# Ledger of designs, part 8: peptides against a protein of PDB entry 2ODG

Target 1, 89 residues: chain A of PDB entry 2ODG
Amino acid sequence: MTTSQKHRDFVAEPMGEKPVGSLAGIGEVLGKKLEERGFDKAYVVLGQFLVLKKDEDLFREWLKDTCGANAKQSRDCFGCLREWCDAFL

## One batch from the design tools (peptide; made by RFdiffusion4, then SolubleMPNN)

Design b1_p9_5_s3 (from b1_p9_5, 6 letters changed)
Fold by OpenDDE base, seed 3:
Structure b1_p9_5_s3 (fold): chain B 89 residues (1-89), chain A 9 residues (1-9)
Amino acid sequence: as target 1 above (89 residues)
Amino acid sequence: MAKLAEEAA
């Protein structure tokens, strides 16, 4: 499966203080909803990803329930965090 | 209300 440039940019380096909107699959609309729920930084979403033990179904369900992400958006976001963790965690 | 990590399934 092909990835976006946004995905590649995110997984290429430590995420530091990157905003939640820097995650693949998370645009301005979903980003604002996540920020309203306390997930303002990408590393906060990473925290949730890790709390769910990197489980794809649980994470994607959580993302859908939290900000209304569709299947593609949740898949892109999950893949982005999975590959970042494989590289840096 | 915030949906933080403490609310994880």
Scores: peptide ipSAE 0.027, ipTM 0.621, DockQ to the pose 0.187
Fold by OpenDDE base, seed 4:
Structure b1_p9_5_s3 (fold): chain B 89 residues (1-89), chain A 9 residues (1-9)
Amino acid sequence: as target 1 above (89 residues)
Amino acid sequence: MAKLAEEAA
């Protein structure tokens, strides 16, 4: 599988205060829905990812239930956070 | 209702 430039840009550097929309798989529509649910920063979604012990199925299900992410969007988002953690956590 | 980490864990 190949990754997007958005993914590569995200995993290449510390997360800092990046908005939730900086996550791969999270566009304007999903980003707004996440923000409305209190997930305004990428690090808040990272927190959820870690609370779920990096479990792919649990995280992707959560993302779908929270903002309506489809399979590709949740896969991209999960992969983005997984690889970021591998590099920086 | 905000679906934060505690609620989703």
Scores: peptide ipSAE 0.027, ipTM 0.621, DockQ to the pose 0.198
Fold by OpenDDE base, seed 5:
Structure b1_p9_5_s3 (fold): chain B 89 residues (1-89), chain A 9 residues (1-9)
Amino acid sequence: as target 1 above (89 residues)
Amino acid sequence: MAKLAEEAA
């Protein structure tokens, strides 16, 4: 599998205050749903990712249940956070 | 209902 430019842009630098929509796999629709559920910043989703101990299945299931992410979207988002953590955490 | 990190797991 290949990565998107959005993924590369996200994993290349500190996360800071980036909005949730900056995460790979999270577009406008999913982003708004996440924001409505309190996940307005990428780092809040990172928090959930870490609480789930970086478990792919648990995280992707959570993302699907929380905002309706499909398999590709949840995979992209998981990969984005995993690689960011590998670089910066 | 919101399911924040503190509630999720």
Scores: peptide ipSAE 0.028, ipTM 0.626, DockQ to the pose 0.213
Fold by OpenDDE base, seed 2:
Structure b1_p9_5_s3 (fold): chain B 89 residues (1-89), chain A 9 residues (1-9)
Amino acid sequence: as target 1 above (89 residues)
Amino acid sequence: MAKLAEEAA
């Protein structure tokens, strides 16, 4: 599979204070839903990703249940965080 | 109420 430019932009540098909407697979609709649930920054979603021990199925299920992400959106978001962690953790 | 990381454990 190929990655998006959004993915490449995210994984290329420390995420700092980037908003949740900077994550691949997370657009305005999903971003607003995540923000309403307390996940306003990308690093908060990273925290959830790490609490779930980087488990793909658990994370993608959580994302679906939390903001209604579809299979592609959850896959893109998971891949984005996985590759960021591989580079910076 | 926000569903944060602790609620997923």
Scores: peptide ipSAE 0.027, ipTM 0.614, DockQ to the pose 0.215

Design b1_p9_5_s4 (from b1_p9_5, 5 letters changed)
Fold by OpenDDE base, seed 4:
Structure b1_p9_5_s4 (fold): chain B 89 residues (1-89), chain A 9 residues (1-9)
Amino acid sequence: as target 1 above (89 residues)
Amino acid sequence: MAEIAEKAF
């Protein structure tokens, strides 16, 4: 599966205080919706990803239900967090 | 492969 530059930028370094909008698949619209739900930082979404035991179906369904992410957006976001964890967790 | 969207939301 090919990746975006946004994905590569995210997985290349520690997450730190990066905003939720730095996640692949999360643009301004989805980012604002996530922020309104309390997910303002990428590491908060990482927390949800980990609580869901890195399960793809559960995470992508959660993202869809929480901010209205479509299939590509949820796939990109999941892949971004999966590969970040493989590198840094 | 999923279709690439022109606009990012």
Scores: peptide ipSAE 0.021, ipTM 0.532, DockQ to the pose 0.029
Fold by OpenDDE base, seed 2:
Structure b1_p9_5_s4 (fold): chain B 89 residues (1-89), chain A 9 residues (1-9)
Amino acid sequence: as target 1 above (89 residues)
Amino acid sequence: MAEIAEKAF
């Protein structure tokens, strides 16, 4: 499966204070909805990902329910966090 | 505050 440049840029370096919109699969529409729910930084979404024990189905369902992410967006976001964790966690 | 979702395992 191919990845976007956005994904590659995210997984290549420490997350720091990157905004939620820096996550692959999260554009301006989904980012705004996540921010309205208190998920303003990528590391807050990382927290949710870890609380869900990195479970793909649970995380993707959560993302769909929280911001209306479609299947591709939730897959891209999950893959982004999974690969970042594999490199840095 | 972020609202972390509760899931049943």
Scores: peptide ipSAE 0.038, ipTM 0.690, DockQ to the pose 0.193
Fold by OpenDDE base, seed 1:
Order: C-alpha cells, then sequence, then structure tokens
Structure b1_p9_5_s4 (fold): chain B 89 residues (1-89), chain A 9 residues (1-9)
C-alpha cells in the first residue's frame, strides 16, 4: 500500500517537538481530542506506543478508545510511528 | 497530564 505525504514528512526527520497533529491519521478533530487528554506532542503518543511494546492491536484499540479514530486513521498513525522508530529509535 | 494506558506484562 501507499503512504501519504504527511506520513513521509513525519518519518523522514527527528520528531522533536512536533505536535500530535503531525502524525499521519491524526487530523484536526482527533488532534484536539488527544490534546484534551494530555497528548499534545507526537512524542507523548510515541511513549504510549512504546509502553504497549509496539503492539498494533493494542495501540490501535487505545487510539480508537481515546479519540475515536477509525480503522484507517489508527492504521495510518500506527504505521507512522512504526516506521519512525525503525529509522530513529 | 496525559493518561497513559496501564499495561501489565
Amino acid sequence: as target 1 above (89 residues)
Amino acid sequence: MAEIAEKAF
């Protein structure tokens, strides 16, 4: 499958202080909901991804339960973090 | 504060 430009932009460079909305699959609506839960930076969501041991099902379920992400949004977000970690972790 | 999900291994 193909990835979005947003995905490619995210995985191409260090995460730094990028906002949560910079993650693939996370738009304005989901980003605001995540920010309300304290996930204001992409690296906070990365932390959650890592404490779940990079498990796809657990992470995608968490994202769905936390901000209402649909299947595509959670897949895109998971893939974004997975590939970033492969490059930089 | 962010609500990180609890996980037991």
Scores: peptide ipSAE 0.152, ipTM 0.777, DockQ to the pose 0.213
Fold by OpenDDE base, seed 5:
Structure b1_p9_5_s4 (fold): chain B 89 residues (1-89), chain A 9 residues (1-9)
Amino acid sequence: as target 1 above (89 residues)
Amino acid sequence: MAEIAEKAF
């Protein structure tokens, strides 16, 4: 599958203090919902991703349950974090 | 505080 420019921009550099909305698959709607749940920074979502041992099914289910992400959004977000970790972790 | 999901391994 091809990736978005948003994905490429995210995986290309250290995460730093990037907002949660910088994650691929996370737009304004999902971003606001995540922020309301305390996931304001991309690195907080990364933390959840790592606590779940990078398990795709668990992470995508969590994301769906937490902010209502659909299949594509959760896939994009998972792929974004996976590839970032492959590059920088 | 972030609502981190509990996970049992």
Scores: peptide ipSAE 0.037, ipTM 0.691, DockQ to the pose 0.212

Design b1_p9_6_s1 (from b1_p9_6, 3 letters changed)
Fold by OpenDDE base, seed 1:
Structure b1_p9_6_s1 (fold): chain B 89 residues (1-89), chain A 9 residues (1-9)
Amino acid sequence: as target 1 above (89 residues)
Amino acid sequence: SPEEALEAF
């Protein structure tokens, strides 16, 4: 599968203080919902990803339940964090 | 809070 430029930009460098909306699959709508739930930074979502032991099904289910992400959005977000971790963790 | 929103096993 091909990735988006947003994905490539995210996985190419340290995460730092990037907002949650910088994650692939997380647009303005989902980003606002995540921020309202306390997930304002990408690294907070990374924390959830790691707490779930990088399990794809659990993470994607969580994302769906938390902000209403659809299958593509949750896939893109998961892949973004997976590849970032492969590079930097 | 983020801590309360996080899920864990």
Scores: peptide ipSAE 0.060, ipTM 0.670, DockQ to the pose 0.244
Fold by OpenDDE base, seed 2:
Structure b1_p9_6_s1 (fold): chain B 89 residues (1-89), chain A 9 residues (1-9)
Amino acid sequence: as target 1 above (89 residues)
Amino acid sequence: SPEEALEAF
């Protein structure tokens, strides 16, 4: 599948202090919900991704339950973190 | 589980 420019921009460089909204699949609505739950930075969501041992089903279920992400949003977010980890972890 | 992982934060 094709990726968005947002995805490409995220996976191309170190994550640093990027906000949660910089993750592919996470727009303003989902970003606000994640921030309200304590996930204000992309690296906090990365932490959850790693705690779940990079399991796609578990992560996507978590994201859906936490912020109401749909299938495309959770897929985009998972793919974004997976590819970032492949490059930098 | 997702619930348990969330509780870690």
Scores: peptide ipSAE 0.042, ipTM 0.701, DockQ to the pose 0.182
Fold by OpenDDE base, seed 5:
Structure b1_p9_6_s1 (fold): chain B 89 residues (1-89), chain A 9 residues (1-9)
Amino acid sequence: as target 1 above (89 residues)
Amino acid sequence: SPEEALEAF
């Protein structure tokens, strides 16, 4: 599958203080819901991703349960974090 | 646990 420019922009550089909305698959609606749950920065979601030991099913289920992400959104977000970690972790 | 970590937020 092809990736979005948003994905490519995220995986290309250190994460730093990027907001949660910078993650592929996370738009304004999901971003606001994540922020309300304390996941305001992309690195906080990265933390959850790592705590779940990079397990795709667990992470995508968590994302769905936490902010209502659909299958594509959770896939995009997972792939974004996976590839970022492959490059920088 | 991962589930417990989620509750921190």
Scores: peptide ipSAE 0.042, ipTM 0.676, DockQ to the pose 0.161
Fold by OpenDDE base, seed 3:
Structure b1_p9_6_s1 (fold): chain B 89 residues (1-89), chain A 9 residues (1-9)
Amino acid sequence: as target 1 above (89 residues)
Amino acid sequence: SPEEALEAF
């Protein structure tokens, strides 16, 4: 499937200190909910992604449970982290 | 804390 510009911007360069809201699929609403749970940086969500051994179902379920992400949002976020890892990890 | 919020299942 096609990706968003937000996805492309994220996967194109090192993650650094990018906020959680820079992740594809994570908008203002989901970003704020994640920040309230302590996931303020994209790399913290990356940490969860890696702890779950990059498992799509587990990660997407976690994201849904943590911030209320829908299927598209969790898919976009998962794909964003997967492709970033393929490039930089 | 963020550390406590991380989960693996």
Scores: peptide ipSAE 0.051, ipTM 0.667, DockQ to the pose 0.237

Design b1_p9_6_s2 (from b1_p9_6, 4 letters changed)
Fold by OpenDDE base, seed 3:
Structure b1_p9_6_s2 (fold): chain B 89 residues (1-89), chain A 9 residues (1-9)
Amino acid sequence: as target 1 above (89 residues)
Amino acid sequence: SPEEAEKAF
């Protein structure tokens, strides 16, 4: 499957202080919901991804429950974090 | 695209 430019931009470099909205699949609506829950930076969502031991089903379920992400959004976000970790973790 | 932006909201 093809990736978005947003995905490629995220996985290409260290995460640093990138906002949560920099994650593939996370737009302004989901981003604001995540920020309201305390997930303001991409690295906070990365933390949740790692706490869930990179489990796809658990992470995607969490994302859905936390901000209302649909299947595509959660898939894109999961893939973004997985590939970032493969490159930098 | 507007369509992709909507899918990523």
Scores: peptide ipSAE 0.033, ipTM 0.602, DockQ to the pose 0.030
Fold by OpenDDE base, seed 1:
Structure b1_p9_6_s2 (fold): chain B 89 residues (1-89), chain A 9 residues (1-9)
Amino acid sequence: as target 1 above (89 residues)
Amino acid sequence: SPEEAEKAF
């Protein structure tokens, strides 16, 4: 699979205070739903990713249940966080 | 699939 420019932009630099919508697979609709649940920053979603021990199935299921992400959106988001962690964590 | 082809939003 190929990555998006959004993915590449995210994994290329420290996460800092980037909003949740900067994550690959998370647009304005899913971003708003995540923000309403308290996940306003990308680093908060990163926290959930780490609590779930970086498990793909668990994280993608959580994302689907939390904001209604479809298979592609959850896959893109998971891959984005996985590769960011490989580079910076 | 149709789901995977849908734009991220």
Scores: peptide ipSAE 0.030, ipTM 0.593, DockQ to the pose 0.030
Fold by OpenDDE base, seed 4:
Structure b1_p9_6_s2 (fold): chain B 89 residues (1-89), chain A 9 residues (1-9)
Amino acid sequence: as target 1 above (89 residues)
Amino acid sequence: SPEEAEKAF
């Protein structure tokens, strides 16, 4: 599938202190909801992704339940983290 | 879907 520029920007470099809103699929609305739940940095969401052992269904369900992400948003976010890990982990 | 697009933020 084709990816967004936001995805490409995220997977191209170390994550560092990037905000949660830098993740593909996470816009301002979802980002604020994640921040309110304590997921303020992209690396915190990465942590959850890893705790769930990179399982797509589990992660996407978690994201939906945590911030109300729809199918596209959760897919984009999952793919973003998966490809980042493939490059840097 | 329209609902997916509506929630795309």
Scores: peptide ipSAE 0.026, ipTM 0.587, DockQ to the pose 0.029
Fold by OpenDDE base, seed 2:
Structure b1_p9_6_s2 (fold): chain B 89 residues (1-89), chain A 9 residues (1-9)
Amino acid sequence: as target 1 above (89 residues)
Amino acid sequence: SPEEAEKAF
């Protein structure tokens, strides 16, 4: 499926200290909700992704439950982290 | 779908 420029920008380089809002599928509203829950950096969400053993269903469910992400947003976020890990982990 | 058409926020 077609990816966004935001996705491509994220997966192209080490994530470093990028804010959670840099993740594909995470805009200002979802980003703020994630930050309020302690997930202020993209690498914190990466940590949750890894704790869930990169399981798509578990991660997408978690994201939905944590910040209210819809199906597209959770898919975009999952794909963003999966492809970043494939490149850099 | 309407859900997928919603802008990311």
Scores: peptide ipSAE 0.031, ipTM 0.609, DockQ to the pose 0.029

Design b1_p9_6_s3 (from b1_p9_6 with S5A E7K)
Fold by OpenDDE base, seed 2:
Structure b1_p9_6_s3 (fold): chain B 89 residues (1-89), chain A 9 residues (1-9)
Amino acid sequence: as target 1 above (89 residues)
Amino acid sequence: TPEEARKAF
């Protein structure tokens, strides 16, 4: 699958203090919902990704339930975190 | 388990 520039920009460098909205698949609508639930930084979502042991089904289900992400948004977000972890974790 | 960690907060 072809990735977005947003994805490429995220996976290319340490995430540091990047906001949750910097994650691929997470736009303004989903970002605000995640922030309201305490997920204000990309690294907080990374934390959830890791406690779910990088399980795709569980993570994507969680993202859907938490912010209303659709299939593409959850796929993009999962792929973004997976590739970042492969490079830096 | 991952299922037990379903919610972060």
Scores: peptide ipSAE 0.078, ipTM 0.789, DockQ to the pose 0.154
Fold by OpenDDE base, seed 5:
Parts: structure tokens; C-alpha cells; sequence
Structure b1_p9_6_s3 (fold): chain B 89 residues (1-89), chain A 9 residues (1-9)
């Protein structure tokens, strides 16, 4: 399927200290909610993704439960992290 | 298990 430029920008380079809002599917609303729950950096969400062993259903359910992400938002975020990991891990 | 580790925080 088609990806966003935001996705492409994220997966193209090391994650570093990028804010959580840099993740595809995570806009200002979801980003703020994630930050309020302690997920202030993209790498913290990456950590959760890895702890869940990159399981799509578990991660997307977690994201929905944590910040209210809808199906598209969680799909975009999952795909963003998956492809970043494929490139850099 | 991964399912038990649903929350980092």
C-alpha cells in the first residue's frame, strides 16, 4: 500500500531523539496523549514495539488502549516502526 | 510473555 511522506522521512534515517509525534500515524492529539503517559520519544514507543516482539495485533491494541489510536493510525505507526527496524536493526 | 508485557509504563 501507499505510505506517507512522514513515514518515508521517519524510516530513512536513525531515530535518535525524535519526538513521538514523528511517527507516522501519530499526530498532535495522539502525540500529546502518548507524552502524558510517558512516551515522549519515538524510541520509547519503539521499545514497546520490541517488547511485544513486533507483534502487530498486540502493538496496535496497545496503541489503541494507550492513546486512542484508530485502525489507520495504529497501522501507520506499526508500519513505520516495522520498516524502520527492517532498515536499521 | 509479550502479551504479559503490554505496558512499558
Amino acid sequence: as target 1 above (89 residues)
Amino acid sequence: TPEEARKAF
Scores: peptide ipSAE 0.088, ipTM 0.793, DockQ to the pose 0.154
Fold by OpenDDE base, seed 1:
Structure b1_p9_6_s3 (fold): chain B 89 residues (1-89), chain A 9 residues (1-9)
Amino acid sequence: as target 1 above (89 residues)
Amino acid sequence: TPEEARKAF
């Protein structure tokens, strides 16, 4: 599958202090819900991704349960973090 | 465990 420009922009550089909404698949609606749960920065979601040992099913289920992400949104977000980690971790 | 981590937040 092809990736979005948002995905490419995220995986191309260090994450730094990027907001959670910078993650592919996470728009304003999901971003606000994540922020309300304490996930204000992309690196906090990265932390959850890593504690789940980069498991796709566990992460995507967590994202769905936490902010209501649909299948495409959770897939895009997972792929974004996976590829960022492959480049920088 | 990873499954327990799902409940961290």
Scores: peptide ipSAE 0.082, ipTM 0.791, DockQ to the pose 0.151
Fold by OpenDDE base, seed 3:
Structure b1_p9_6_s3 (fold): chain B 89 residues (1-89), chain A 9 residues (1-9)
Amino acid sequence: as target 1 above (89 residues)
Amino acid sequence: TPEEARKAF
């Protein structure tokens, strides 16, 4: 699988205060839904990813249930956080 | 557990 430029931009540097919409797979529609649930920053979604012990199936299911992410969107978001953690955690 | 935690928010 190839990655998007959005993915590469996210995993290349510290997360800081980046908005949730900066995550690969999270566009304007999903971003707004996540923000409404209190997931306004990318680091809040990172927190959920870590609480789920980086489990792909659990995280992708959570993302689907929380904001309606499809398989591609949840896969992209998971991969984005996984690779960020590999670099910075 | 992670399964319980998925419902936290």
Scores: peptide ipSAE 0.074, ipTM 0.779, DockQ to the pose 0.148

Design b1_p9_6_s4 (from b1_p9_6, 4 letters changed)
Fold by OpenDDE base, seed 3:
Structure b1_p9_6_s4 (fold): chain B 89 residues (1-89), chain A 9 residues (1-9)
Amino acid sequence: as target 1 above (89 residues)
Amino acid sequence: SPEEALAAF
């Protein structure tokens, strides 16, 4: 499938201190909800992704339960982290 | 466990 420019920008370079809203699929609304739950940086969500052992179903369910992400948003976010990890881990 | 880690948030 096709990816967004936001996805490409995220997976192209080290994550550093990028805010949670830099993740593909995470807009202003979802980002604020994640921040309220302590997930203020993209690397904190990366941590959750890794704790869940990169399991797609578990991660997408977690994201949905945590911030109300829909199927596309959770898919985009998962794909973004998966491809970043493939490049940089 | 993943569930225990989630409890921290």
Scores: peptide ipSAE 0.055, ipTM 0.718, DockQ to the pose 0.131
Fold by OpenDDE base, seed 2:
Structure b1_p9_6_s4 (fold): chain B 89 residues (1-89), chain A 9 residues (1-9)
Amino acid sequence: as target 1 above (89 residues)
Amino acid sequence: SPEEALAAF
């Protein structure tokens, strides 16, 4: 509901080559873990989000299992991608 | 499933 400036900055413009750490909810710790698993760019995580058909529970479960995201981090990341897609897809 | 989705990468 309440969003961060990081969220607003991400959803306001095309994603391009933004690193995975640009996603809301993804800080240095989670970003490093995602990069180790091959998710180095935000658009790779977007790919996973789309493969999961934008399903919130599935995506948040994946994020938790992949990098150890907590409930707030996974909520923020999901919301960030959802709103970006609403604007640009 | 999340595991099946990961196989796409």
Scores: peptide ipSAE 0.072, ipTM 0.743, DockQ to the pose 0.190
Fold by OpenDDE base, seed 1:
Structure b1_p9_6_s4 (fold): chain B 89 residues (1-89), chain A 9 residues (1-9)
Amino acid sequence: as target 1 above (89 residues)
Amino acid sequence: SPEEALAAF
């Protein structure tokens, strides 16, 4: 599959304090909804990803239910976290 | 469980 520059920028370095909106697939609309639910930093979403044991279906369903992400958005976000973890975890 | 953790948010 193809990835965005946003994805590549995220997976290339430690995420530190990056906002949730820095995740691939998460724009301003979804980011705001995530922040309202307490997921203000990318590392909080990472935490959810890890709690779900990196399961794609569970994570993508969670993201859809939490902020209304569509299939592409949830796929992009999942792939972003998966590849970040492969590099840094 | 993952479901319990999810329910916290």
Scores: peptide ipSAE 0.062, ipTM 0.730, DockQ to the pose 0.162
Fold by OpenDDE base, seed 4:
Order: C-alpha cells, then sequence, then structure tokens
Structure b1_p9_6_s4 (fold): chain B 89 residues (1-89), chain A 9 residues (1-9)
C-alpha cells in the first residue's frame, strides 16, 4: 500500500502531545467524536491499541464502533499506530 | 481481558 503524508509525518517522530486528529485516517469529524469519548490525544488511542495487544481486527472494530470510522479510516489509523510502534516502542 | 477494554470509554 501507499501512505499519506499525514501518516509519514506521524510515524517520523515521537508522539508527544499530538492531538487525536494527527493520526492518519482521523479527520475533523472522527476526531471530534473521539474527543467526546475521552480520546483527545493520539497517545490515548495508542493506549487502546496496546491494551488490545495490537490486534488489527479488534482495534479497527473498536474504532468503527467508537467514532464511526470506515474501512479506509480504520486501516489508515491502525497502520499509523503500528508503524509508529515499530519505530519507537 | 482486551475485550473488556473496549467498553472502558
Amino acid sequence: as target 1 above (89 residues)
Amino acid sequence: SPEEALAAF
């Protein structure tokens, strides 16, 4: 697959305090919904990703159920976190 | 369990 510049920007550096909307696949609409559910920072979503033991199906289903992410959005978000973890964890 | 974490938020 190809990646977006947004993905590349995210995986290139430590996550720090980046907002949830900095995750690939998470735009303004999904970001607001995640924030309303308490996922305001990218690292909170990372926490969920890790609690789910990096399981793709579980994470993507969670994201869909939590903010209404479609298949591409959940794929992009999962890939973003997976590659960030491969680089920094 | 990881499944229980799905309902945490």
Scores: peptide ipSAE 0.074, ipTM 0.746, DockQ to the pose 0.153

Design b1_p9_7_s1 (from b1_p9_7, 5 letters changed)
Fold by OpenDDE base, seed 3:
Structure b1_p9_7_s1 (fold): chain B 89 residues (1-89), chain A 9 residues (1-9)
Amino acid sequence: as target 1 above (89 residues)
Amino acid sequence: MEVEVTTVY
């Protein structure tokens, strides 16, 4: 699988205060839904990813249930956080 | 399955 430029931009640097919408797979629609649930920053979603012990199935299920992410969106978001963690955590 | 999530408010 190839990655998007959005993925590459996210995993290339510390995420700092980046908005949740900067995550690969998270567009304007999903971003707004996540923000409404308190997940306004990418690092808040990272927190959930870590609480779920980086488990792909659990995280992707959570993302689907939380904001309605489809399989591609949840896969892209998971991969984005996984690779960011591999680089910086 | 039920998944416990981080509480954010």
Scores: peptide ipSAE 0.059, ipTM 0.627, DockQ to the pose 0.060
Fold by OpenDDE base, seed 1:
Structure b1_p9_7_s1 (fold): chain B 89 residues (1-89), chain A 9 residues (1-9)
Amino acid sequence: as target 1 above (89 residues)
Amino acid sequence: MEVEVTTVY
């Protein structure tokens, strides 16, 4: 599958203090829901991704249950974090 | 399935 420019922008550089909405698959609606649950920064979602041992099914299920992400949104978000980790972790 | 969340309130 081809990636979005949003994905490429995220995986190209250190994450720093980027907001949760900078993650591929996370738009304004999902971003606000994540922020309300305490996930305001992308690195907080990265923490969840790592605690789940980078398991795709567990992470995507968590994201769906936490903010209502659909299959494409959760796949895009998972792929974004996976590829960022491959580059920087 | 409930999964463990890194942030707890």
Scores: peptide ipSAE 0.054, ipTM 0.625, DockQ to the pose 0.059
Fold by OpenDDE base, seed 2:
Parts: sequence; C-alpha cells; structure tokens
Structure b1_p9_7_s1 (fold): chain B 89 residues (1-89), chain A 9 residues (1-9)
Amino acid sequence: as target 1 above (89 residues)
Amino acid sequence: MEVEVTTVY
C-alpha cells in the first residue's frame, strides 16, 4: 500500500502540538467529532493508541465508535500512529 | 466487544 503525503508529513517529525486533524485518515468531519470528545490534539489520540497497547483491531474499533471512521480512515490513522511510534517512541 | 475510552490528562 502506498501512503499519502499527509501520512508522510506526519511521520517525518515529532508531532508536538499538532491538531487531531493532522493525522492521516482524519479530515474535517472526523476531526470535529474527535475534538468534541476531548481528542483535540494528535497526541491525545496517540495516548489512546498506546493505552490500547497498539492493537490494530481495538484502536480501529475505538476510532469507528468514537467518530464514525470508516475502514480506510481507521486504517490510515492506525498506520500513521504506528509508523510515528516506530520512528520516535 | 465495545472498546473503552481510557484517555486521561
């Protein structure tokens, strides 16, 4: 699978204070829903990803249930966080 | 199985 430029931009550097919408697979609609649930920063979603022990099925199910992400969006978001962690964690 | 939101600040 090829990655998006958005994915590449995210995994290339420390995430710092980047908004949740900077995550691959998270657009304006999903971003707003995540923000309403308290996930305003990418690092807050990273926190959930880590609490779920980087489990793909659990994380993607959580993302679907939390903001309505479809299979592609949840896959892109999971892959984005996984690769960022591989580089920086 | 529902997944619990467990993020804390």
Scores: peptide ipSAE 0.067, ipTM 0.632, DockQ to the pose 0.056
Fold by OpenDDE base, seed 4:
Structure b1_p9_7_s1 (fold): chain B 89 residues (1-89), chain A 9 residues (1-9)
Amino acid sequence: as target 1 above (89 residues)
Amino acid sequence: MEVEVTTVY
């Protein structure tokens, strides 16, 4: 599987205060929906990812239920956070 | 399955 440049840009460095929309799979539409739910920063979504113990199915289901992410979007977002954690945690 | 979600205000 190939990754996007957006994915590579995200996993290459500490995420700091990056907005939620910087996550792979999260565009403007999903980003706004996440922000409306209080997930304005990428690290807040990271928190949810960690609370779910990095479980792919649970995280992707949560993302779908929270912002309406489709399978590709949830896959990309999950992979983005997984690889970031592999690099920095 | 019930998914436990972090509550954000």
Scores: peptide ipSAE 0.061, ipTM 0.632, DockQ to the pose 0.059

